# Peptides against a protein of PDB entry 3H8D: the designs that were tried, part 45

Target 1, 122 residues: chain A of PDB entry 3H8D
Amino acid sequence: DMKRQQRFFRIPFIRPADQYKDPQNKKKGWWYAHFDGPWIARQMELHPDKPPILLVAGKDDMEMCELNLEETGLTRKRGAEILPRQFEEIWERCGGIQYLQSAIESRQARPTYATAMLQNLL

## One batch from the design tools (peptide; made by RFdiffusion4, then SolubleMPNN)

Design b1_p12_5_s3 (from b1_p12_5, 4 letters changed)
Fold by OpenDDE base, seed 1:
Structure b1_p12_5_s3 (fold): chain B 122 residues (1-122), chain C 122 residues (1-122), chain A 12 residues (1-12)
Amino acid sequence: as target 1 above (122 residues)
Amino acid sequence: as target 1 above (122 residues)
Amino acid sequence: SRQQELRELIAS
């Protein structure tokens, strides 16, 4: 639906093990989210010491942010919103196309802007 | 067409009269562009000393950037790309909805993502 | 829970 705005966000996080270390020793991870209108379509987590986590709506709902976009407050958080390509470039690098495609083929993915875009790409 | 990426850009300009003034006396204007895929759909110019200029594809082609997106180099210009809302908020404030609607009604507007979005809004 | 952790992260 062309009516739904696609919005992307990124926020840093510090792993629990580094929480009490000196700032210079706190390795940052990154939490990424794609919202298709009010609901999350994709989520991605980059970690300094383990593989990235990729999540898609329908398949991974219980592991993804359950809040709607308004409830997150992300739109009001300075510096959180990012450009679409800032999300997509990392998504692709982390194998997101393959991950989402597999979710579609297994009928686990909920239809979203992301699934539609992939179907147009392929 | 969902295949076409919507991208938005903003770059500052200095009015000719201020070109040779001291930096503190150079009042900045802003040039905004919305590209629907490779081609510009909307252009907007904010000036410090005159009303904003609003332009839409089809109606104002001769006054708008004639280069396709790749030719502009905007995608490679650091800091030029902006969020959709950063464009839309200014567009709306400057009367862009009314301007584009009038262009549609007079059959001067070329079909773009922008015209489609407006038709969904109304 | 993971959801609580996410909420805390987002709110931080």
Scores: peptide ipSAE 0.304, ipTM 0.620, DockQ to the pose 0.843
Fold by OpenDDE base, seed 3:
Structure b1_p12_5_s3 (fold): chain B 122 residues (1-122), chain C 122 residues (1-122), chain A 12 residues (1-12)
Amino acid sequence: as target 1 above (122 residues)
Amino acid sequence: as target 1 above (122 residues)
Amino acid sequence: SRQQELRELIAS
């Protein structure tokens, strides 16, 4: 049901092209995840040199984290968990509302807390 | 419904008896709040010199924050918002599960996200 | 694969 705990996480990543460079030459991206209970509902990737990647459950399952929340170890990774607004503010700025809305309208989105909240807002 | 956003806050307070003392002699307590949508569901107060105070909606309305979330200004107070677990860990250690359960069983608790989650756990 | 990359990222 829609009573599942909502948890949000953020971790930095280094671009594949920068992996072997000196640390000062490695530009960081940011990987974001929204878990609706044990399973991911939304994923977002900020890159230093290309547009953000937005992903929603149902539509983008193959490109999203396939592990359940406990399997990720994110709950035990210090500094990984973020406040809901720390996710939502970036999500909104990246066009996440429109992206998720389109996924719902095309019947690609799996029902999640995110879809429910969006449907309540619109 | 139970889709309302859950938000948690913590702010320090100074004991009334210490209000006029020098800063080095003021012992801090901690005020915690869980908002289920716009209205408070749980409140908790940690004191340096007495047992914690636990409060739940319905039972303890007269002793809890009477303002809706927007009225409190907590959403705009830097450092006030905390992660759910930062609230729940203290709540559990203070006996919050038993306190809320007793309020439910005595029919004093107003239905909230907190009551729903507890009823799912027990 | 992307999933392997994600697992490595998350596990790092």
Scores: peptide ipSAE 0.305, ipTM 0.622, DockQ to the pose 0.784
Fold by OpenDDE base, seed 4:
Structure b1_p12_5_s3 (fold): chain B 122 residues (1-122), chain C 122 residues (1-122), chain A 12 residues (1-12)
Amino acid sequence: as target 1 above (122 residues)
Amino acid sequence: as target 1 above (122 residues)
Amino acid sequence: SRQQELRELIAS
């Protein structure tokens, strides 16, 4: 069932500790999501002061966005949607291929478009 | 500066894995927040399938709500606001007193109404 | 992420 539309999104976030600071002192992070149809397949976070966080469906459900795509409103948030490569490039740099592969091998991953594509890649 | 209004909120959440299941099969968690004026002081999560998560300002900023109170819209979400004791009872049962105390002792905690009250308690 | 999930959760 790889017929669903694949859509990718990115949203910035600012740490609570920086909420009241001047703009130059607000270190920004980035939240990324890959939706396989209505359901999230991968999630990723870039933080200014800690390592990237990678999350994959099935393994990390409790850490990932719980809302389906329509519930999020991301499709209606101007500037939120990104191109597939804009997600994949960062995903790859953060070690996402290895992370997803490990999740598959440990049988923790829920089958998604992402897992299927990885099987094609390897 | 313990003159700010203390407000408490609770929101339910459903795991992504249960999004499509029948209502009886959607295990619900609960997200709790304590706002010390406009800024979050404590955050807490009750999960159906893992231990509670306790978070305190300063120590856990990157895990906690990044929005100020007004930005959240929680004050306008019917049924979201709860009484102080509705938060505190669960906080105490989850080991929140010890958690906050440890954060204070390790100098990780940001001073808040919560830290001040704990100093009065101990 | 927790940040985005919380934001979306609150807004829902």
Scores: peptide ipSAE 0.270, ipTM 0.594, DockQ to the pose 0.581; fails the geometry check
Fold by OpenDDE base, seed 5:
Structure b1_p12_5_s3 (fold): chain B 122 residues (1-122), chain C 122 residues (1-122), chain A 12 residues (1-12)
Amino acid sequence: as target 1 above (122 residues)
Amino acid sequence: as target 1 above (122 residues)
Amino acid sequence: SRQQELRELIAS
């Protein structure tokens, strides 16, 4: 059996308040996802006007994408897939390591590639 | 200890015969690399006028990049790093699975992430 | 809902 593929995606979004404004007045946010095989392991949202949102599987399931990878269509969306480091760099800057660590220690995190990497790092 | 990062790169090259020609007459080839941690695992070269070249660690060491990943500067070269599938798709189309399999069976291949994936697949 | 918003975002 093949090892689970780690895949990362990023897509822009427009905040609700800016939906109907001129393009020049629409501030972009960014939605990030890390899939550990077919299932999401981490999700991250960058906003132009509020703090980043960090989400990890197990703890934040209700806030995260509920679709499996194939159902999302992200693999077929042009420009959506990004390099691992393009995700990890932002994750780290936003305090993702601490967030996931806390989720592990509180027994809220579902084991994923992300938890395994963190546990090997510490 | 962290698991080894699998990273992939692609850069264009110009065939020797076209080096001094006008830009419009320079046919591009493509150099591909798969690094399993700091060391190269697979190399692949697409040429405009001859068959692809496939190379695997252990068997083809003398034909492959001898630099470790950091020494190559590839991680710092804009646009060089590519998604795993961008490598694998070409690798598969060029008969890379069969090539690596033969290298394993002949005991020429050095164990890498690539050999592990293939052995899990078969 | 949150999930509906996510689905719409991903589908866009």
Scores: peptide ipSAE 0.304, ipTM 0.621, DockQ to the pose 0.742

Design b1_p12_5_s4 (from b1_p12_5 with R3Q W5R I6L)
Fold by OpenDDE base, seed 2:
Structure b1_p12_5_s4 (fold): chain B 122 residues (1-122), chain C 122 residues (1-122), chain A 12 residues (1-12)
Amino acid sequence: as target 1 above (122 residues)
Amino acid sequence: as target 1 above (122 residues)
Amino acid sequence: SRQERLRELIAS
């Protein structure tokens, strides 16, 4: 069986409150996505003024990107794609392993490449 | 331990479709917010032409105000702040108790002052 | 909403 391609993306965002401030006062956030094939498996948001947001497929579908990978256009956006480790390093620092594990244990997580890899680790 | 301040706000809005109509034909809606400290715990929208919208933290974050209380400027807007009962009366009439209860039972609600108070009631 | 803004970011 052919394996789904794991692809990772990151794009910046500026807080709405900072939209009209001087550039030096626009605190930057970051939006991360892990796509397991065409569908998002994990999403992560780094904010300058609040704790990071971790989201996993199945549990957090309503808060995650509803577009498939092709619909997002992320693959065509220069500089958006990142390496797996560039995602995972932040994910781990934010407690993503524990978050996903808890989602699996609570039976909220949809099976993805991420759930499979975590179960291989544990 | 110091308790977070519970603050409530209400502001009117005009439907986008009515923006350029004569004043008498601009049907007024109402936006309500309950802030548990700096972060929103509940949001409610009264519309002239559709059922009220109830939103609770954790479950409905993507549809709720993403700004912290200070960023909204609501505390500085004359007439925006309302009494707790002015929020709760409408919340209850709209089925907010049941809505929040269901969000707790489905494990979608983020713990807030509102979730705690509901659990005291039940 | 945050969801709307994220859609805009992704679409840009």
Scores: peptide ipSAE 0.127, ipTM 0.514, DockQ to the pose 0.425; fails the geometry check
Fold by OpenDDE base, seed 4:
Structure b1_p12_5_s4 (fold): chain B 122 residues (1-122), chain C 122 residues (1-122), chain A 12 residues (1-12)
Amino acid sequence: as target 1 above (122 residues)
Amino acid sequence: as target 1 above (122 residues)
Amino acid sequence: SRQERLRELIAS
């Protein structure tokens, strides 16, 4: 049985209020996703003017991307795919390890590659 | 340390299906928001033909207004701002107290002025 | 809503 491929993506977003402003006045946020095979395992959002949003499968399904990876078209979006470390570095800085750990402890997290890796880390 | 200002707003909406009908055939709904400082704490929607929608920060972020208060322009929209009681009366009638309580108990609610006030109430 | 914006982002 082959392991599922782990793939990571990042896309920018501009706030609706900034969409018609000059480029220098458009504050950019970033949307990140970790897909464990076809389904999302983790999602995070960096905002220019509010705290980061961290989301993990099982606990936060309603707030996460509901499409499978192929449906998103992310694999076909130039520049969207990132290296694992590019995701993990931000995840860690934002407190993602603690967030996922708490989700596991509260039995809210769905088992994913991410939960398995955390078990190895701790 | 000063407390954040609590501000409440209400705006009407017409269903897309009714937008080209005669005035008497345009059923009006109402969109309500409670802002705890710059960010939304609670949102609700009254509809002419379906149950009310209740939303609380943390639990329902994906379905709530994502803009900060200033970005919405609500403070500049004549007649949009309402008194706290004008919001709370409808919130209570729609079961908002139980809704927020359940969100707190399930650890889904983000701490806001609304969650703090509920702790005082119960 | 954030969900609507996310769908727009993915589609763009």
Scores: peptide ipSAE 0.130, ipTM 0.522, DockQ to the pose 0.544; fails the geometry check
Fold by OpenDDE base, seed 3:
Structure b1_p12_5_s4 (fold): chain B 122 residues (1-122), chain C 122 residues (1-122), chain A 12 residues (1-12)
Amino acid sequence: as target 1 above (122 residues)
Amino acid sequence: as target 1 above (122 residues)
Amino acid sequence: SRQERLRELIAS
């Protein structure tokens, strides 16, 4: 059902090694999530010191958030929700289109809003 | 760069459920790591009560140690570093060769010293 | 692991 609400979230994280350092020495990463209705469709992590991590439903289920949207509490976390383009801009720059395309072609991607949009785009 | 230093480590762990039990009731497991330069290439866990867990870079990133080698402090932990064969012997017995091979064939493995060695072996 | 840390972060 492509009528499901698409919602996007972003939260910062600090590397464990930096947890007890002074604030100026804590390098910040970012955790992103795209929920297609109640379930996650895409996840993305920006790291200060390593390549981005891209994850798509079906292919990367065991690495992605296993909670449904309501269980995450993200809808109640101030500043967590972001606009679609705020997610997509980063996704595109990280090579997300190619990553998802490969997952579709290898039959690893679970059908989501993201796969549908890509299939219509290409 | 396959000239990166290969370093191996092992540390014991106690199951969370046994953490507060008497010493005689704490079953010990073993955590193993192979670092290809600064980043982990393979991780392995021996458990007293369940099958071994094998993890390889790329495929299992979310379940593996996310810290670079220096951040782990393993290089400064007495008794943590082990010889390559001390890792490989357990890896082989746990089916690590087949596990990594499957990860390579499915294009899930990130290229590492481990993948290179396997590709030369087969 | 990163996954464990993320769960903690999301839950907080």
Scores: peptide ipSAE 0.139, ipTM 0.536, DockQ to the pose 0.368; fails the geometry check
Fold by OpenDDE base, seed 1:
Structure b1_p12_5_s4 (fold): chain B 122 residues (1-122), chain C 122 residues (1-122), chain A 12 residues (1-12)
Amino acid sequence: as target 1 above (122 residues)
Amino acid sequence: as target 1 above (122 residues)
Amino acid sequence: SRQERLRELIAS
């Protein structure tokens, strides 16, 4: 079998409260996803007015994208796909390593490429 | 104090999986909300390919709209607001009375206009 | 909800 492809995506969003405001008053957030093959491994949300939200498969399934990669349409959305480092840099800055580590230690994380890489790092 | 205004809203949605399909292959769902004053009391989702989802404040907060009515922008969205009966008819057909009743009995429901009306009905 | 936001994001 071929190894699973790691793919990363980012899309901006405007807060619902800002939807009808003037452009200058629309604070932008960012939604990030890491797919390990067809299934999501990590999700991250950057918000202008609250702490970042970090989510990992297994632990946070109910709060994460439930669609497989193909179903999301992200691969067909222009400008959505990003490079691994473009995801990882933000993930690391947000404390993602510690978050995932804790999820592994509590046996809440589903094994993914991300968990494997972290175990190699530590 | 003035009594809280009861307002109801409905907006259609297309499933993410159908987003990039041809129009004829886009099955439409419906998102319903009942606001008791500024805060949501009930939420309902009609889907073409799964059972209806019923949600009541207190019990299902994490799955419901977290924004107050003004923040949603629903009052400014043309065609979104519906009459009470337009909500209630669907709610009743979906078993909403029993769902809310059960939430009350299990002490999971936050008191709202909806809970009060149900208690008057039964 | 977060899931609702996700649907909106993906659909945008």
Scores: peptide ipSAE 0.135, ipTM 0.522, DockQ to the pose 0.515

Design b1_p12_6_s1 (from b1_p12_6, 5 letters changed)
Fold by OpenDDE base, seed 2:
Formats: C-alpha cells, sequence, structure tokens
Structure b1_p12_6_s1 (fold): chain B 122 residues (1-122), chain C 122 residues (1-122), chain A 12 residues (1-12)
C-alpha cells in the first residue's frame, strides 16, 4: 500500500567489545532503518572496521528488527528520524540497489515500498 | 512517476507591511512546499491573521512557485527541508485532503504524487 | 549487530 508512511531512522552504536573502553577507543557505527508503515522494509549498518551490512525484508528477517515502529520507540527518540534522502544516499553508496534487486530476482524479497520503488526505477 | 523524490520544505516569512516594523510587531507566517521531483505539487501558507492558503498543481499554478527545486535553492537552505509528516500534518489540519479532492473531481489538478496518494487513500 | 544488540540500542 503506497499510502503507508515511509519513515527513516538512524542511530549510532558502540560495538559491544568497545563498551568499556575509553571514549577514544570506542569506534562508532551507524544503524539505519526504513519503515514501510509499521514494518521495517530495509536495514543497514555502517561499521567502523568492516564492510557495511545491508538487509531487506523477506530475505533477512531473522537478522532485522522484528519490532513494529511503535514498539521501537524510534519516533520518540530525539534525533533518530532522518529524511528519506539521508537514508537513500547511504543505501545507494553501499550497493543497496543491487542487493535489493538480487533479492527480488531470487524471489527472496518480501514486497515493500522499497521493492516497488526499485521496480519503478529499473 | 512514483520513483521521483518527494521532498518537503518550510520557511518563515514576514508580511510586507511588517518588514520595517520592530521585531515584536513582525507577525511570522509559514510557507510550505511539497516538491514531486523537480516540480512543486502542493503549496500552503499559514498566515498569522487570516485563514491558511492551500494550493495544488494544475489548479493554482499562477499562484504557486514556478521555479524548479534546484532553482529555489531550498535544498541548500539550512533548516528548510522538513520530514514528510511535518508537511502532511499541517496539510490535513488545513483541509488539504478535501481541497485536493475537489481539484481532482473538477479535473483542475495536474497529476502528481499527491493526487496519486489521495486516490490510494479514498 | 545481533537482534538483541539492536533492541538494546533502540531502547537506549
Amino acid sequence: as target 1 above (122 residues)
Amino acid sequence: as target 1 above (122 residues)
Amino acid sequence: LSREEMEALIAS
């Protein structure tokens, strides 16, 4: 349903191993999520010392956020919500278009706003 | 084309008559715009002492921004870009759904992302 | 991040 609100979020994280280190030794990563209405459609992680991780609904459900948007509290977390382009710019840089495309072609992707938009693009 | 980027902006304005008044006597209004890709789809104005003004592409072209998005410089104006819901919440409060619906029914509205979304909603 | 780590992050 294209009428569903598309909302995007970004929060920083510190790796578990770095939690108890001095601030200078805590490398910050970034967690991104795209919610298609109440449900997550895409997720990605920017890590300080390894390649980015891309996840899409249907294919990567076990590794993605299983909470609905309201349960996450992200809408109430100050500074967490970002503009659509702030998500898409990073998604594209990380090869997200190709990743989602492959998931669609292999019939692993659950239909979402993201899959619909990609089908419009290609 | 649903693939077009939907971007929203809000900027304050001071009424012409108040331009040369003391700051305390300058009543601030708000100018809102929805761009469907490079072209404006919806515009609205919140005035301090008169009813809100709602404008939709096709019907109100003569009264709306005629510049494409890049020409406006809005994407480079700090604090101007807003989240989709920040626009929609005000649009709905001002009766924008009914206004756009009437424009569609009278065949005055140019097809845009906004008209497509409304057709999904109703 | 594991799902558990993610949930902890979101909650923080």
Scores: peptide ipSAE 0.212, ipTM 0.598, DockQ to the pose 0.776
Fold by OpenDDE base, seed 3:
Structure b1_p12_6_s1 (fold): chain B 122 residues (1-122), chain C 122 residues (1-122), chain A 12 residues (1-12)
Amino acid sequence: as target 1 above (122 residues)
Amino acid sequence: as target 1 above (122 residues)
Amino acid sequence: LSREEMEALIAS
């Protein structure tokens, strides 16, 4: 159902390897999620010293959030929810369009709002 | 096309009657807009001393924003864009569901994302 | 992030 609510979230993280370092040596990353209704459709990680990680439902399920939206508590986490464009701009910069397209072409992507929108665009 | 981008905005306003008063006597209201793609679908005004104003496309066109989204400059106005829920929560509190429903039933509402979602709900 | 690391992040 493409009439599902689309919601986007961003939270910062410190790399596990940096968790016990002095504060000056803790590098901050950013975790992004797109939920299509109750389930995650896309996930993205910005890292301070390595390329971004892009993940799409179907292809990358084992690496993505397995909780439904309500289970995550993200809707209750102050400042976590972001505008769609705040997600999409980063997604695009990171090559997300090409990544999702490839997942569709290889028949690895689970149909979501994101796949439908991309297929509209292409 | 129900795959159009849904975007929401909020900006403060001072009542025309208060524009030339001392600052302490300028009462602030809030102007809200929902754009379904390029065109406004819903508009809402919170006022300091009168009931909220609710407006829906088709029925209230002459009282609503006549500019398309790009023409408004709202996308370029810092802090104007808000989350869908930030609009919807106020809309619901103000009786927007009933207002839109009545507009649909009276055949006054132009079909929009908002009308489609409501017809899903009802 | 691993799934476990992500879950911890979400829960934080």
Scores: peptide ipSAE 0.215, ipTM 0.582, DockQ to the pose 0.815
Fold by OpenDDE base, seed 5:
Structure b1_p12_6_s1 (fold): chain B 122 residues (1-122), chain C 122 residues (1-122), chain A 12 residues (1-12)
Amino acid sequence: as target 1 above (122 residues)
Amino acid sequence: as target 1 above (122 residues)
Amino acid sequence: LSREEMEALIAS
């Protein structure tokens, strides 16, 4: 259970709308994922011109990565893996604690490492 | 309404799991989209090793492209646009008629060019 | 991002 490896990833993306613009006009977003073992627990997206998107397993499965960690190839993508704190710092800034808490309280969150840690924190 | 331009697109994709394999082992999928004016009406995904995925507006919005046509940049991607029949042939083979019909009957389908055409056909 | 868009991103 809590023996599962926690791994975090970040990749940049250019919005489809910006794909064909000049380089200086391609605004970069950032896609983050927290995998609790083979399965995603949290996902977050930073956008240059709209609020961050926060997603938690159970509640937001339809909008989250459906692939297991191995299927994503993220572990093999150079520079994609980040340290836990690199994820958590952004997550906290984006209001992730409150978002996950709300998901727990509404019984929408699937139990994950993240939900357990939050319950220990609160 | 029915004056909206109908445009169809197809792009290949390589499964994330295959990204780091040798070229001969990268099995290609195909992503299809039908845009009814600026908004997507139907989406379909062909996979080499699982059933095709069919999606219709209204019912499957969460799994479909959230961008308007211009935002996708598909109109500017060389070779992406296909003829209507190129989409419809695959759609029909995949059971798209029945899928859309079911979505209409269940009141899940958003009215689109596709729903109108189907109702005229049946 | 839609699921498809995300998968495309991951695969890129």
Scores: peptide ipSAE 0.219, ipTM 0.568, DockQ to the pose 0.564
Fold by OpenDDE base, seed 4:
Parts: sequence; structure tokens; C-alpha cells
Structure b1_p12_6_s1 (fold): chain B 122 residues (1-122), chain C 122 residues (1-122), chain A 12 residues (1-12)
Amino acid sequence: as target 1 above (122 residues)
Amino acid sequence: as target 1 above (122 residues)
Amino acid sequence: LSREEMEALIAS
């Protein structure tokens, strides 16, 4: 329920195509995740050369992390965990509120902490 | 066009959750890909504990390999390349014909060798 | 990122 621990993570990535290029040609992206208890609620990707990708549970499950939080090992990866606002600030700038709202209205969003908070906000 | 080389690949994978388990507890899945020239046309994943996943270009791009064939290195991975029928047999058993047909009818499929062949078949 | 690429990233 809404008493589950909310945890947020961020890790950098180099695009597969860039993995063998010189450092100056390796453009870095950022992968973000919001876990509502053991399960992912939202995922977000910042890319250096294309629009950000927003994903929400229920609607985008097939594109999102399917592992529970412990299986990811993110809690054991130093520097991966971030504060809630460090996720939310980027989420908001990327249009995440509108994206999740649309997912709720289309009945594609799985109920999560994120959907509940949005209902409180609107 | 339809003169592009059709190449098929298969590689095993171990689920992330199993990576630190004993060999007997590492359940193996299989990742399949069909490349129509440089670009992927179909992708398929066999899992030991859940239904197979079928993906087709256009509809499922966000879940599929985004690299061109050469970028994947699959052509250089010994044992990865398979015969067309080795892909198609599994594809058919998994309901791939119906899946791709539905993608065409919903106008979500990108035209590929696979869509063209299906049009010839039906 | 594809799911496979994302999972590889997480595992890295």
C-alpha cells in the first residue's frame, strides 16, 4: 500500500553503439527509476541526442525493468540511489505529470504511489 | 528492399536474478533476432518460466534491439547465427504469424521482409 | 534502451 518505501535511483549509461569509441565520442545517458516498495512505478531515460523517455507501470511494463528492487542490485550500487526530488525534478521537466495523467485517464496505469500522489495533486 | 540479406541469430541468456546462483539454478532463456538487411525486423524471447515474447518492427521498436546488425557484433559471435527455419519454426510455434498479422492490420508494423512474406502467405 | 540493454546496464 501507500506505506511502502519509495526509493529512487539513477545510473549513467553509454549507448551500445558508442562502447568502443574514444571517451570523447561516448555520449552519456541517464537511467532513472522509481520503486514503490519492491516494484518499479516509473522509469525515465535522458538521452544526449533524442527526447527523454518516460515510462509508467501498467502502461509500459514491457519496456521497463521487470526485476524487483532487490534483484536489480541497485540498493548495493554505490552512488545509484538518489533523493525523491532528484527524480521528481527531472520527471516534471520532462512532462511526467501529464504523461502519467494520460495513462490514468486511458486506464493503462497500474495503481502505484505515483498515481496516488497525482490524484492528490490534481 | 526485398533484396536485402535476411540473417537470423540466437543467443542464450541467464536471468539477472539467477546470475549468482549455482549452474543448476540458472534457468536459461533464448534471445532470437531476424535482421532484414542492417535492421531488425523481428525479435523473440523464450523464457523458462513465462510465456514467449514476440516483437515486430514498428510496433515494438522500444523493446527491440536498436542497433544495426554490425553494431551488435552478432555476425562475429561464433554460434550465434542460425538458419532461417531455425527462427521460423519457433516463431510459428509461438504464434508469430498471428502476432505480425495483427500488427499489420492495426497499422503498427513497419514494412519489412517479414511483413512482405506474410502478405504473400495470406 | 531496449529491455535487454537496460538489464545489462543494471547488471553492470
Scores: peptide ipSAE 0.217, ipTM 0.554, DockQ to the pose 0.611

